# Designs tried in a protein design run: peptides against a protein of PDB entry 2XVC. Part 35

Target 1, 50 residues: chain A of PDB entry 2XVC
Amino acid sequence: ITERELLDYIVNNGGFLDIEHFSKVYGVEKQEVVKLLEALKNKGLIAVES

## One batch from the design tools (peptide; made by RFdiffusion4, then SolubleMPNN)

Design b2_p21_4_s3 (from b2_p21_4, 7 letters changed)
Fold by OpenDDE base, seed 3:
Structure b2_p21_4_s3 (fold): chain B 50 residues (1-50), chain A 21 residues (1-21)
Amino acid sequence: as target 1 above (50 residues)
Amino acid sequence: MIKEDDKLKIKVTEKGLKYLE
């Protein structure tokens, strides 16, 4: 999965992301999801609220 | 720090929305 694909998912899911759930459904390692999120955050594309 | 077991609420910034445009 790419950063763009994850960002698109976040938008379409109303901003909610359960990392454990996402990992199980999409077959992506939890560590990879975290890596992508950190990249999106560092680029100023997202802000984590909770 | 984002944890692997986190259930997150994420704000997509104006920059993020423009990126997807």
Scores: peptide ipSAE 0.744, ipTM 0.924, DockQ to the pose 0.915
Fold by OpenDDE base, seed 2:
Structure b2_p21_4_s3 (fold): chain B 50 residues (1-50), chain A 21 residues (1-21)
Amino acid sequence: as target 1 above (50 residues)
Amino acid sequence: MIKEDDKLKIKVTEKGLKYLE
């Protein structure tokens, strides 16, 4: 999965992301999801609210 | 710090929305 694809998922999921759930559903390692999220955050594309 | 087991509420910034256009 790409950063863009993850960002698109977040938008279409109302801003909610359950990393454990996402990992299981999409077959992406949790550490990879975190890596992508950190990249999105560092680029100023997302802000983690809670 | 984002944790692997976190259930997150994420704000997509205006920059993020523009990125997806």
Scores: peptide ipSAE 0.744, ipTM 0.925, DockQ to the pose 0.922
Fold by OpenDDE base, seed 4:
Structure b2_p21_4_s3 (fold): chain B 50 residues (1-50), chain A 21 residues (1-21)
Amino acid sequence: as target 1 above (50 residues)
Amino acid sequence: MIKEDDKLKIKVTEKGLKYLE
């Protein structure tokens, strides 16, 4: 999965992301999801609220 | 630091929304 695809998912899911759930559904390693999220955050594309 | 077991609420910034255009 790409950063763009993950960002699109987040938008379409109302900003909610359950990393464990996402990993199971989409077959992406949890560590990879975290890596992508950190990249998105560091680029200023997202802010983690809770 | 984002943890693997986190259930997150995420704000997509103006920059993020523009990125998707």
Scores: peptide ipSAE 0.746, ipTM 0.925, DockQ to the pose 0.915
Fold by OpenDDE base, seed 1:
Structure b2_p21_4_s3 (fold): chain B 50 residues (1-50), chain A 21 residues (1-21)
Amino acid sequence: as target 1 above (50 residues)
Amino acid sequence: MIKEDDKLKIKVTEKGLKYLE
C-alpha cells in the first residue's frame, strides 16, 4: 500500500483508523501502517488527534 | 508516538486534501 492509498482511505473512512482492523482487512502489516502514518504526519498531510 | 494497537482519529490537513486532488 502507498501513502496516497492510505491517505485516501483515511478520508473516505471519516478520519477513523483502527490499525488492527485495517491490517486484517487489507493484509498490511501493522508496522507498515504505522510507518506510512508517520510519513504522512511528518509531511504535514495528517494530524493524529487521538 | 503511534502504536500498532491504536484506534486513531485523524485530521486530514488542507495540504493533505490538496495532495489527493
Scores: peptide ipSAE 0.745, ipTM 0.925, DockQ to the pose 0.910

Design b2_p21_4_s4 (from b2_p21_4, 7 letters changed)
Fold by OpenDDE base, seed 2:
Structure b2_p21_4_s4 (fold): chain B 50 residues (1-50), chain A 21 residues (1-21)
Amino acid sequence: as target 1 above (50 residues)
Amino acid sequence: MIKEDDKLKIKVTEKGLEYLS
């Protein structure tokens, strides 16, 4: 999965992301999801609210 | 720090939305 694809998922999911759930459903390692999120945050494309 | 077991509420910034447009 790419940063763009993950960002698109977040938008379409109302901003909610359950990393465990996402990993299971989409077959992406949790560590990879975290890596992508950190990148998105660092680039100022997302802010983690909770 | 974002943790693997976190259930997150994420704001997509204006920059993020522009990125996707």
Scores: peptide ipSAE 0.745, ipTM 0.925, DockQ to the pose 0.914
Fold by OpenDDE base, seed 1:
Structure b2_p21_4_s4 (fold): chain B 50 residues (1-50), chain A 21 residues (1-21)
Amino acid sequence: as target 1 above (50 residues)
Amino acid sequence: MIKEDDKLKIKVTEKGLEYLS
């Protein structure tokens, strides 16, 4: 999974992301999802609201 | 701090949308 792919997923999922669910469905470790999210946030591409 | 067990609501910024275009 790339940053771009995760960002695209977020857009297409209406901004919602359940890390546990995503991990199970896509076979990506939760820690990797968090890593990618932190990168996206640090680049100013996303803001985590809740 | 983003936690592994979080259910998140995320805003994609204008910069993020432009990045995908």
Scores: peptide ipSAE 0.744, ipTM 0.925, DockQ to the pose 0.918
Fold by OpenDDE base, seed 4:
Structure b2_p21_4_s4 (fold): chain B 50 residues (1-50), chain A 21 residues (1-21)
Amino acid sequence: as target 1 above (50 residues)
Amino acid sequence: MIKEDDKLKIKVTEKGLEYLS
Protein backbone atom coordinates (compact mmCIF):
# COMPACT_ATOMS: atom_id res chain seq x y z
CA ILE B 1 0.00 0.00 0.00
CA THR B 2 1.15 3.53 -0.78
CA GLU B 3 0.93 6.67 1.32
CA ARG B 4 -1.70 7.96 -1.09
CA GLU B 5 -3.81 4.83 -0.79
CA LEU B 6 -3.64 4.91 2.99
CA LEU B 7 -4.55 8.59 3.08
CA ASP B 8 -7.50 7.93 0.78
CA TYR B 9 -8.66 5.15 3.07
CA ILE B 10 -8.46 7.45 6.09
CA VAL B 11 -10.58 10.08 4.34
CA ASN B 12 -13.16 7.54 3.23
CA ASN B 13 -13.31 6.04 6.73
CA GLY B 14 -14.16 9.35 8.37
CA GLY B 15 -10.66 9.78 9.77
CA PHE B 16 -10.83 6.61 11.83
CA LEU B 17 -8.07 4.03 11.56
CA ASP B 18 -7.77 0.89 13.66
CA ILE B 19 -4.27 -0.32 12.82
CA GLU B 20 -4.91 -3.88 13.96
CA HIS B 21 -8.14 -4.09 11.98
CA PHE B 22 -6.61 -2.52 8.90
CA SER B 23 -3.69 -4.92 9.02
CA LYS B 24 -6.01 -7.93 9.16
CA VAL B 25 -8.34 -6.75 6.42
CA TYR B 26 -5.76 -5.52 3.93
CA GLY B 27 -2.89 -7.86 4.72
CA VAL B 28 -0.45 -5.06 5.50
CA GLU B 29 2.03 -5.42 8.35
CA LYS B 30 1.19 -3.24 11.33
CA GLN B 31 4.71 -1.84 11.29
CA GLU B 32 4.25 -0.81 7.67
CA VAL B 33 1.00 0.99 8.48
CA VAL B 34 2.75 2.86 11.30
CA LYS B 35 5.62 3.74 8.99
CA LEU B 36 3.24 5.19 6.41
CA LEU B 37 1.32 7.12 9.06
CA GLU B 38 4.50 8.62 10.46
CA ALA B 39 5.48 9.69 6.96
CA LEU B 40 2.08 11.29 6.36
CA LYS B 41 2.30 13.08 9.69
CA ASN B 42 5.84 14.30 9.13
CA LYS B 43 4.81 15.66 5.72
CA GLY B 44 1.99 17.61 7.34
CA LEU B 45 -0.72 15.67 5.51
CA ILE B 46 -2.40 14.38 8.68
CA ALA B 47 -2.66 15.20 12.35
CA VAL B 48 -3.43 12.54 14.93
CA GLU B 49 -6.27 13.66 17.19
CA SER B 50 -6.69 10.59 19.36
CA MET A 1 4.89 8.15 18.57
CA ILE A 2 2.23 6.05 16.86
CA LYS A 3 1.90 2.54 18.25
CA GLU A 4 0.86 -0.58 16.38
CA ASP A 5 -2.09 -1.20 18.70
CA ASP A 6 -3.51 2.30 18.34
CA LYS A 7 -7.05 3.07 17.29
CA LEU A 8 -6.59 6.49 15.78
CA LYS A 9 -8.76 9.47 14.97
CA ILE A 10 -6.97 11.36 12.25
CA LYS A 11 -7.49 14.82 10.81
CA VAL A 12 -6.54 15.18 7.17
CA THR A 13 -5.04 18.63 6.75
CA GLU A 14 -5.71 21.04 3.91
CA LYS A 15 -2.34 19.98 2.56
CA GLY A 16 -3.45 16.35 2.74
CA LEU A 17 -6.67 17.06 0.89
CA GLU A 18 -4.76 18.93 -1.79
CA TYR A 19 -2.41 15.99 -2.07
CA LEU A 20 -5.37 13.74 -2.92
CA SER A 21 -6.87 16.13 -5.46
Scores: peptide ipSAE 0.745, ipTM 0.925, DockQ to the pose 0.921
Fold by OpenDDE base, seed 3:
Structure b2_p21_4_s4 (fold): chain B 50 residues (1-50), chain A 21 residues (1-21)
Amino acid sequence: as target 1 above (50 residues)
Amino acid sequence: MIKEDDKLKIKVTEKGLEYLS
């Protein structure tokens, strides 16, 4: 999965992301999801609210 | 620091929305 694809998912899911759930459904390692999120955050494309 | 077991609420910034456009 790419950063763009993850960002698109976040938008389409109303901003909610359950990493455990996402990992199970889409077959992406949790550490990979975190890596992509950190990249998006560091680029200023997202802000984690809670 | 984002944890692997977190259930997150994420704000997509204006920059993020422009990135997707």
Scores: peptide ipSAE 0.745, ipTM 0.925, DockQ to the pose 0.916

Design b2_p21_5_s1 (from b2_p21_5, 6 letters changed)
Fold by OpenDDE base, seed 5:
Structure b2_p21_5_s1 (fold): chain B 50 residues (1-50), chain A 21 residues (1-21)
Amino acid sequence: as target 1 above (50 residues)
Amino acid sequence: MPDKLKIKVTEEGKKWLEEQK
């Protein structure tokens, strides 16, 4: 999965992301999801609220 | 980080996403 695809998912999911659920459903390693989130955050494209 | 997150997409993020499509 790419940064774009993950961000698109987040938008379409109302900003909610369950990393464990996402990992199981989409077959993406949890550490890869975290890596992509860190990249998006570092670019100023997202902020983690909780 | 925790498994369950609430994420704010910034205005920059929204613009970026549209540009990537």
Scores: peptide ipSAE 0.730, ipTM 0.916, DockQ to the pose 0.897
Fold by OpenDDE base, seed 3:
Structure b2_p21_5_s1 (fold): chain B 50 residues (1-50), chain A 21 residues (1-21)
Amino acid sequence: as target 1 above (50 residues)
Amino acid sequence: MPDKLKIKVTEEGKKWLEEQK
């Protein structure tokens, strides 16, 4: 999974992301998902609302 | 970080995503 693919998923999922669910469905470690989110956030591409 | 998140994609993020396609 890449930053682009994760961001595309978030957009197409209405901004909602369940890390536990995503990890299970896509076979990506939770810490890897968090790493990608941190990268997107640090680039100013996303903001976590809740 | 909590498992369930609501994320805002910024205008910059939307533009960046389009540029990646």
Scores: peptide ipSAE 0.730, ipTM 0.916, DockQ to the pose 0.912
Fold by OpenDDE base, seed 2:
Structure b2_p21_5_s1 (fold): chain B 50 residues (1-50), chain A 21 residues (1-21)
Amino acid sequence: as target 1 above (50 residues)
Amino acid sequence: MPDKLKIKVTEEGKKWLEEQK
């Protein structure tokens, strides 16, 4: 999965992301999801609220 | 990082996403 695809998912999911759920549904390692989130955050494209 | 997150997409993020399409 790409940063674009993950960000698109987050937008379409109202900002909610369950990493465990996402990992199981999309077959992406949790570590990879976290890596992409950190990249998006470092670019200023997202902020983690809770 | 916790499994369940609430994420704010910034205005820059929204613009970036549109740019990627």
Scores: peptide ipSAE 0.732, ipTM 0.917, DockQ to the pose 0.908
Fold by OpenDDE base, seed 1:
Structure b2_p21_5_s1 (fold): chain B 50 residues (1-50), chain A 21 residues (1-21)
Amino acid sequence: as target 1 above (50 residues)
Amino acid sequence: MPDKLKIKVTEEGKKWLEEQK
């Protein structure tokens, strides 16, 4: 999965992301999801609220 | 990082996403 695809998912999911759930459904390692989130955050494209 | 997150997409993020499409 790409940064774009993950961000699109987040938007379409109302900003909610369950990493455990996402990992299971999309077959992406939790570490990879975190890596993508960190990239998006570092670019200023997202902020983690809770 | 906790498993369940609430994420804010910034205005820049919204624009970036549109540019990627």
Scores: peptide ipSAE 0.731, ipTM 0.916, DockQ to the pose 0.916

Design b2_p21_5_s2 (from b2_p21_5, 6 letters changed)
Fold by OpenDDE base, seed 2:
Parts: sequence; C-alpha cells; structure tokens
Structure b2_p21_5_s2 (fold): chain B 50 residues (1-50), chain A 21 residues (1-21)
Amino acid sequence: as target 1 above (50 residues)
Amino acid sequence: IPDKLKIKVTEKGKKWLEEQN
C-alpha cells in the first residue's frame, strides 16, 4: 500500500481508521500502516485528533 | 499509537491527494 492509497482510504472513511481492522482486511502489517501514517503526518497531510 | 484513530486530513492533504489522482 502507498501513502496515497492510505490517505484516500482515510478520506473515504470519514477520517476514522482502525489499524487492527485495516491490517486484517487489506493484509497490510500494522507496522507498515503506522509507518505510512507517520509519513503522512510529517508531511503535514494529516493530523491525529484522537 | 492506538488501534482506533480519528484523523483529520488537512487542506494540504486534500490538495495533495487531488494532485496524486
């Protein structure tokens, strides 16, 4: 999965992300999801609200 | 990082995504 694909998912899911759920459904390691989130955050493309 | 997150996509993020598509 790419940063673009993850961001698109987040947008389409109203900003809600369950990493455990996402990992299971899309077959992506949780660590990889976290890595992508950190990248998006560092680029200023997202902010974690809660 | 907790499993369940609420994420705000910034205006920068929205424009970036538009650019990628």
Scores: peptide ipSAE 0.713, ipTM 0.903, DockQ to the pose 0.913
Fold by OpenDDE base, seed 1:
Structure b2_p21_5_s2 (fold): chain B 50 residues (1-50), chain A 21 residues (1-21)
Amino acid sequence: as target 1 above (50 residues)
Amino acid sequence: IPDKLKIKVTEKGKKWLEEQN
């Protein structure tokens, strides 16, 4: 999965992301999801609210 | 990092996504 695909998912899911659920459904390692989130955050594209 | 997160997409993020599509 790419940064673009993850961000698109987040938008389409109302900003909610369950990493455990996402990992199981899309077959992406939790570590990879976190890596992509960090990239998006560092680019100023997202902010974690809770 | 907790499993369940609430994420805000910034205006910059929204524009970035438009550019990617």
Scores: peptide ipSAE 0.714, ipTM 0.903, DockQ to the pose 0.927
Fold by OpenDDE base, seed 5:
Structure b2_p21_5_s2 (fold): chain B 50 residues (1-50), chain A 21 residues (1-21)
Amino acid sequence: as target 1 above (50 residues)
Amino acid sequence: IPDKLKIKVTEKGKKWLEEQN
């Protein structure tokens, strides 16, 4: 999965992301999801609210 | 990092997505 694909998913899911659920459903390692989120955050494309 | 997150997509992020599409 790419940064673009993850961001698109977040938008389509109303901003909600369950990393455990996402990992199981899409077959992506949790650490990879976290890596992508940190990249998006560092670029100023997202902010984690809670 | 907790499993369940609420994420805000910034205006920069929204524009970025449009550019990627």
Scores: peptide ipSAE 0.713, ipTM 0.903, DockQ to the pose 0.923
Fold by OpenDDE base, seed 3:
Structure b2_p21_5_s2 (fold): chain B 50 residues (1-50), chain A 21 residues (1-21)
Amino acid sequence: as target 1 above (50 residues)
Amino acid sequence: IPDKLKIKVTEKGKKWLEEQN
């Protein structure tokens, strides 16, 4: 999965993301999801609210 | 990072996504 695909998922899911759930459903390692989130955050494209 | 997150997509993020698609 790419940064673009993850951001699109977040938008379409109302901003909610369950990393454990996402990892199991999409077959993406939890570490990879976190890596992508960090990239999006560092670019100023997202902010973690809770 | 905790498993359950609430993410805010910034205006910059929304425009970036539009440019990517």
Scores: peptide ipSAE 0.713, ipTM 0.903, DockQ to the pose 0.910

Design b2_p21_5_s3 (from b2_p21_5 with M3S H6K E18K E19K H21K)
Fold by OpenDDE base, seed 4:
Structure b2_p21_5_s3 (fold): chain B 50 residues (1-50), chain A 21 residues (1-21)
Amino acid sequence: as target 1 above (50 residues)
Amino acid sequence: MPSKLKIKVTEKGKEWLKKEK
């Protein structure tokens, strides 16, 4: 999965992301999801609210 | 890091999505 695809998912999911659930459903390692989130955050494309 | 997160997509992020789409 790419940063773009993850961001698109987040938008289409109302801004909610369950890393554990996402990992199981899409077969992506949790560490990879976190890596992508960190990249998106560092680029200023997202902010974690809770 | 907690598993369940609420993410805000910034204006920059929204513009980026349009560009990368």
Scores: peptide ipSAE 0.697, ipTM 0.890, DockQ to the pose 0.917
Fold by OpenDDE base, seed 5:
Order: structure tokens, then C-alpha cells, then sequence
Structure b2_p21_5_s3 (fold): chain B 50 residues (1-50), chain A 21 residues (1-21)
């Protein structure tokens, strides 16, 4: 999965992301999801609110 | 590892998404 694909998912899911659930459903390692989120955050494309 | 998150997509993020499409 790419940064773009993850961001698109977040948008379509109303801004909610359950990393555990996402990992199981999409077969992506939790560490990889966190890596992508950190990249998006560092680029100023997202902010984690909770 | 983090679990359930609420994420704000910034205006920059929205613009970036449009550009990538």
C-alpha cells in the first residue's frame, strides 16, 4: 500500500483508522501502517487527533 | 503499536490527494 492509498482510505472512512483492524483486513503489517502515517504526518498532510 | 485513531486531513493533504489523482 502507498501513502496515497492510505490517505484515500482515511478520507473515505471519515478520518477514522483502526490500525489493528486495517492490518488484519488488508494484510499490511502494523509497522508498515505506522510508517506510512508518520510519512503523511511529517509532510503535513495529516494530524493525529486521538 | 497504536490502535484506533482519529485523523484530520489537512488542507495541504486534500490538495495533495487531488494532485496525486
Amino acid sequence: as target 1 above (50 residues)
Amino acid sequence: MPSKLKIKVTEKGKEWLKKEK
Scores: peptide ipSAE 0.696, ipTM 0.890, DockQ to the pose 0.887
Fold by OpenDDE base, seed 2:
Structure b2_p21_5_s3 (fold): chain B 50 residues (1-50), chain A 21 residues (1-21)
Amino acid sequence: as target 1 above (50 residues)
Amino acid sequence: MPSKLKIKVTEKGKEWLKKEK
């Protein structure tokens, strides 16, 4: 999965992301999801609210 | 370890997504 795809998912899901759920459904390692989130955050494209 | 998160997509993120599509 790419940063673009993850961001698109987040937008389409109202900003909510359950990493455990996402990992199971899309077959992406949890650590990979976290890595992508960190990249998006560092680029200023997202902010973690809670 | 990270579980359920609420993510804010910034205006920069929204514009970036438009360009990536």
Scores: peptide ipSAE 0.697, ipTM 0.889, DockQ to the pose 0.861
Fold by OpenDDE base, seed 3:
Structure b2_p21_5_s3 (fold): chain B 50 residues (1-50), chain A 21 residues (1-21)
Amino acid sequence: as target 1 above (50 residues)
Amino acid sequence: MPSKLKIKVTEKGKEWLKKEK
């Protein structure tokens, strides 16, 4: 999965992301999801609210 | 990092997504 694909998922899911759920459903390692989130955050494309 | 997150997509993020698609 790419940064673009993850951001698109977040947008289409109303901003909510359950890392555990996403990992199981899409077969992506939890650490990889976190890595992508950090990249998006560092680029100023997202902000974690909770 | 907690498992369940609420994420705000910035205006920059929205514009970036349009360009990347």
Scores: peptide ipSAE 0.697, ipTM 0.890, DockQ to the pose 0.920

Design b2_p21_5_s4 (from b2_p21_5, 6 letters changed)
Fold by OpenDDE base, seed 4:
Structure b2_p21_5_s4 (fold): chain B 50 residues (1-50), chain A 21 residues (1-21)
Amino acid sequence: as target 1 above (50 residues)
Amino acid sequence: MPDKLKIKVTEKGRKWLEEQN
């Protein structure tokens, strides 16, 4: 999965992301999801609210 | 990092996504 695809998912999911659920459904390692989130955050494209 | 997150997509993020798609 790419940063673009993950961000698109987040937008279409109302900003909610369950990393465990996402990992299971899409077959992406949790560490990879976290890596992509950190990249998006560091680019200023997202902010984690809770 | 906790598994369940609420994420704000910034205006920068929305514009970036529009450019990608």
Scores: peptide ipSAE 0.722, ipTM 0.910, DockQ to the pose 0.926
Fold by OpenDDE base, seed 5:
Structure b2_p21_5_s4 (fold): chain B 50 residues (1-50), chain A 21 residues (1-21)
Amino acid sequence: as target 1 above (50 residues)
Amino acid sequence: MPDKLKIKVTEKGRKWLEEQN
């Protein structure tokens, strides 16, 4: 999965992301999801609210 | 970080995504 694909998912999911659920459903390692989130955050494309 | 997150997509993020799509 790419940063673009993850961001698109987040938008289409109303901003909600369950990393554990996402990992299981899409077969992506949790650490990879976290890595992508950190990249998006560092680029100023997202902000974590909770 | 915790498993369940609420994320705000910034205006910069929205514009960036539009460019990627």
Scores: peptide ipSAE 0.722, ipTM 0.910, DockQ to the pose 0.910
Fold by OpenDDE base, seed 1:
Structure b2_p21_5_s4 (fold): chain B 50 residues (1-50), chain A 21 residues (1-21)
Amino acid sequence: as target 1 above (50 residues)
Amino acid sequence: MPDKLKIKVTEKGRKWLEEQN
């Protein structure tokens, strides 16, 4: 999965992301999801609210 | 990080995504 794909998912999911669930459904390791989130955050594309 | 997150997509993020699509 790419940064673009993850961001698109987040938008389509109303900003909600369950990393555990996402990992299971899409077969992406939790560490990879976190890595992508950090990249998006560092680029100023997202902010984690809770 | 906790597993369940609420994420704010910034305006920059929305514009970036628009350019990617």
Scores: peptide ipSAE 0.721, ipTM 0.910, DockQ to the pose 0.927
Fold by OpenDDE base, seed 3:
Structure b2_p21_5_s4 (fold): chain B 50 residues (1-50), chain A 21 residues (1-21)
Amino acid sequence: as target 1 above (50 residues)
Amino acid sequence: MPDKLKIKVTEKGRKWLEEQN
């Protein structure tokens, strides 16, 4: 999965992301999801609210 | 990071995504 694909998922999911669920459904390692989130956050493309 | 997150997509993020599509 790419940063673009993850961001698109987040947008289409109303901003909600369950990393455990996402990992299971899409077969992506949890640490990989976190890595992508950190990249998006560091680029100023997202902010974690809760 | 906690498993359950609520994420805000910034205006910059939305515009970036538009360019990627």
Scores: peptide ipSAE 0.722, ipTM 0.910, DockQ to the pose 0.911

Design b2_p21_6_s1 (from b2_p21_6, 9 letters changed)
Fold by OpenDDE base, seed 1:
Structure b2_p21_6_s1 (fold): chain B 50 residues (1-50), chain A 21 residues (1-21)
Amino acid sequence: as target 1 above (50 residues)
Amino acid sequence: MKLYFSYAIKDGKRYEFEHEL
């Protein structure tokens, strides 16, 4: 999965992401998802509410 | 872990999200 794909998912999912669920469904390691999120955050493309 | 985002910027467009937690 790419940063773009994850970003698309977040937007299309109404700004919600369940890492555990996503990992299971898409077969992506949780640490990889976190890495991508950190990249997006560092670029100012997303901000976590909670 | 469940995450809720305040906003996301995609293709130069800013998407704001409001969640009732």
Scores: peptide ipSAE 0.787, ipTM 0.926, DockQ to the pose 0.936
Fold by OpenDDE base, seed 5:
Order: structure tokens, then sequence, then C-alpha cells
Structure b2_p21_6_s1 (fold): chain B 50 residues (1-50), chain A 21 residues (1-21)
């Protein structure tokens, strides 16, 4: 999965992401999801509310 | 872990999200 694909998912999912659920459904390691999120955050493309 | 985002920027467009937590 790419940053673009994860970003697209977040937008289409109403700004919500369950990492454990996503990992199980899409077969992506949780650490990889976190890595992509950190990259997006560092680029200022996303901000976590909670 | 469940995450709620305040915003996301895609293709130069900013998407704002509101969540009742």
Amino acid sequence: as target 1 above (50 residues)
Amino acid sequence: MKLYFSYAIKDGKRYEFEHEL
C-alpha cells in the first residue's frame, strides 16, 4: 500500500481508521500502516484528533 | 487502535472531519 492509497482510504472513510481492522482486512502489517501515517503527518497531509 | 483525523489533504484539497468522541 502507498501513502496515496492510505490517504484515499482515510478520506473515503470519513476521517476514521482502525489500524487493527485495516491490517486484518487488507493484509498490511500494522507497523507498515503506522509508518505511512507518520510520513503523511510529517508532510502535513493529515492531523490526528484522537 | 482507532484513530480519528481532524483533516486530510488530497490532491491539494483539504477535507475536514468532525467526530463526536
Scores: peptide ipSAE 0.787, ipTM 0.926, DockQ to the pose 0.929
Fold by OpenDDE base, seed 4:
Structure b2_p21_6_s1 (fold): chain B 50 residues (1-50), chain A 21 residues (1-21)
Amino acid sequence: as target 1 above (50 residues)
Amino acid sequence: MKLYFSYAIKDGKRYEFEHEL
């Protein structure tokens, strides 16, 4: 999965992401999801509320 | 781990999200 695809998912999912669920559904390692999130955050493309 | 985002920017457009946590 790419940063773009994860970003699209976050937007389409109303700004919510269950990493455990996402990992299972899309077959992406949790570590990879976190890596992509860190990249998006560092680029100022997302902000985590909680 | 469940994450809630305040906003996301896609293609230069800002999407704001409001969650009741």
Scores: peptide ipSAE 0.787, ipTM 0.926, DockQ to the pose 0.932
Fold by OpenDDE base, seed 3:
Structure b2_p21_6_s1 (fold): chain B 50 residues (1-50), chain A 21 residues (1-21)
Amino acid sequence: as target 1 above (50 residues)
Amino acid sequence: MKLYFSYAIKDGKRYEFEHEL
């Protein structure tokens, strides 16, 4: 999965992401999802509320 | 881990999200 694909998912999912669920459904390792999120955050493309 | 985002920027457009936590 790419940063763009994850970003698209977040937007389409109303700004919500369950990493555990996402990992299981899309077959992406949890640590990879976290790395992509960190990249998006560092680029100022997302902000975590909680 | 469940994450809620305040906003996301996609293709130059800013999307704001409201969540009840």
Scores: peptide ipSAE 0.787, ipTM 0.926, DockQ to the pose 0.931

Design b2_p21_6_s2 (from b2_p21_6, 11 letters changed)
Fold by OpenDDE base, seed 1:
Structure b2_p21_6_s2 (fold): chain B 50 residues (1-50), chain A 21 residues (1-21)
Amino acid sequence: as target 1 above (50 residues)
Amino acid sequence: MKLYFKYAVKDGKTYYFEHKL
């Protein structure tokens, strides 16, 4: 999965992502999803809320 | 609509992100 695909998924999922759930459903390692999110953060596309 | 991302890491911390729209 790519960063853009992940964003598209989140948008289509009503604006929410649960990494644990996503990992289980789509068979993607949690650390991979985290890496994608961290990349998005570093690019200024998302911000850490907490 | 704000986009929120949730995850937990091995250290027990849970992180939440907000997408900049």
Scores: peptide ipSAE 0.039, ipTM 0.481, DockQ to the pose 0.091
Fold by OpenDDE base, seed 2:
Structure b2_p21_6_s2 (fold): chain B 50 residues (1-50), chain A 21 residues (1-21)
Amino acid sequence: as target 1 above (50 residues)
Amino acid sequence: MKLYFKYAVKDGKTYYFEHKL
């Protein structure tokens, strides 16, 4: 999965992401998802609240 | 782990999101 694909998913999912669910459904390692999120955040493309 | 995104930028557009409860 790419940063762009993850960003598209987030936007299309109403700004919501369940990392555990996403990992299980899409077969992407949780650490990879977190890595991508950090990259998106550092680029100013997302603002995250948890 | 659940994340709620205040905003996301896609294709030059900013999207704002409300908290989901």
Scores: peptide ipSAE 0.047, ipTM 0.546, DockQ to the pose 0.907
Fold by OpenDDE base, seed 4:
Structure b2_p21_6_s2 (fold): chain B 50 residues (1-50), chain A 21 residues (1-21)
Amino acid sequence: as target 1 above (50 residues)
Amino acid sequence: MKLYFKYAVKDGKTYYFEHKL
């Protein structure tokens, strides 16, 4: 999955992300999801709270 | 882990998302 695809998912999912669930659904390692989130955050495309 | 997104920027538009918790 790409950064763009993850961003689209977040928007379409009402602005929240369950990493565990996403990992299982998309077959993406949790570490990869976190990496993508950090990239999106660093680019100013998302602001994240946990 | 669950993450909640205050803002998301897509194609130049900013989206605001209220926290669910």
Scores: peptide ipSAE 0.039, ipTM 0.529, DockQ to the pose 0.919
Fold by OpenDDE base, seed 3:
Structure b2_p21_6_s2 (fold): chain B 50 residues (1-50), chain A 21 residues (1-21)
Amino acid sequence: as target 1 above (50 residues)
Amino acid sequence: MKLYFKYAVKDGKTYYFEHKL
């Protein structure tokens, strides 16, 4: 999965992302999902508030 | 306009995101 695909998924999923669920459904390691999110964050495309 | 993603859950912790596109 690409950064753009993950971003599109979150938007199309009503703004929700359950990393555990996503990992199981799409066969992407949790650490890879987090890595993609961090990349999006570092590019200023998303902000993480937690 | 920016969009807040409601949450992401990892290992029982909730994370909040803002989409800036």
Scores: peptide ipSAE 0.043, ipTM 0.548, DockQ to the pose 0.078

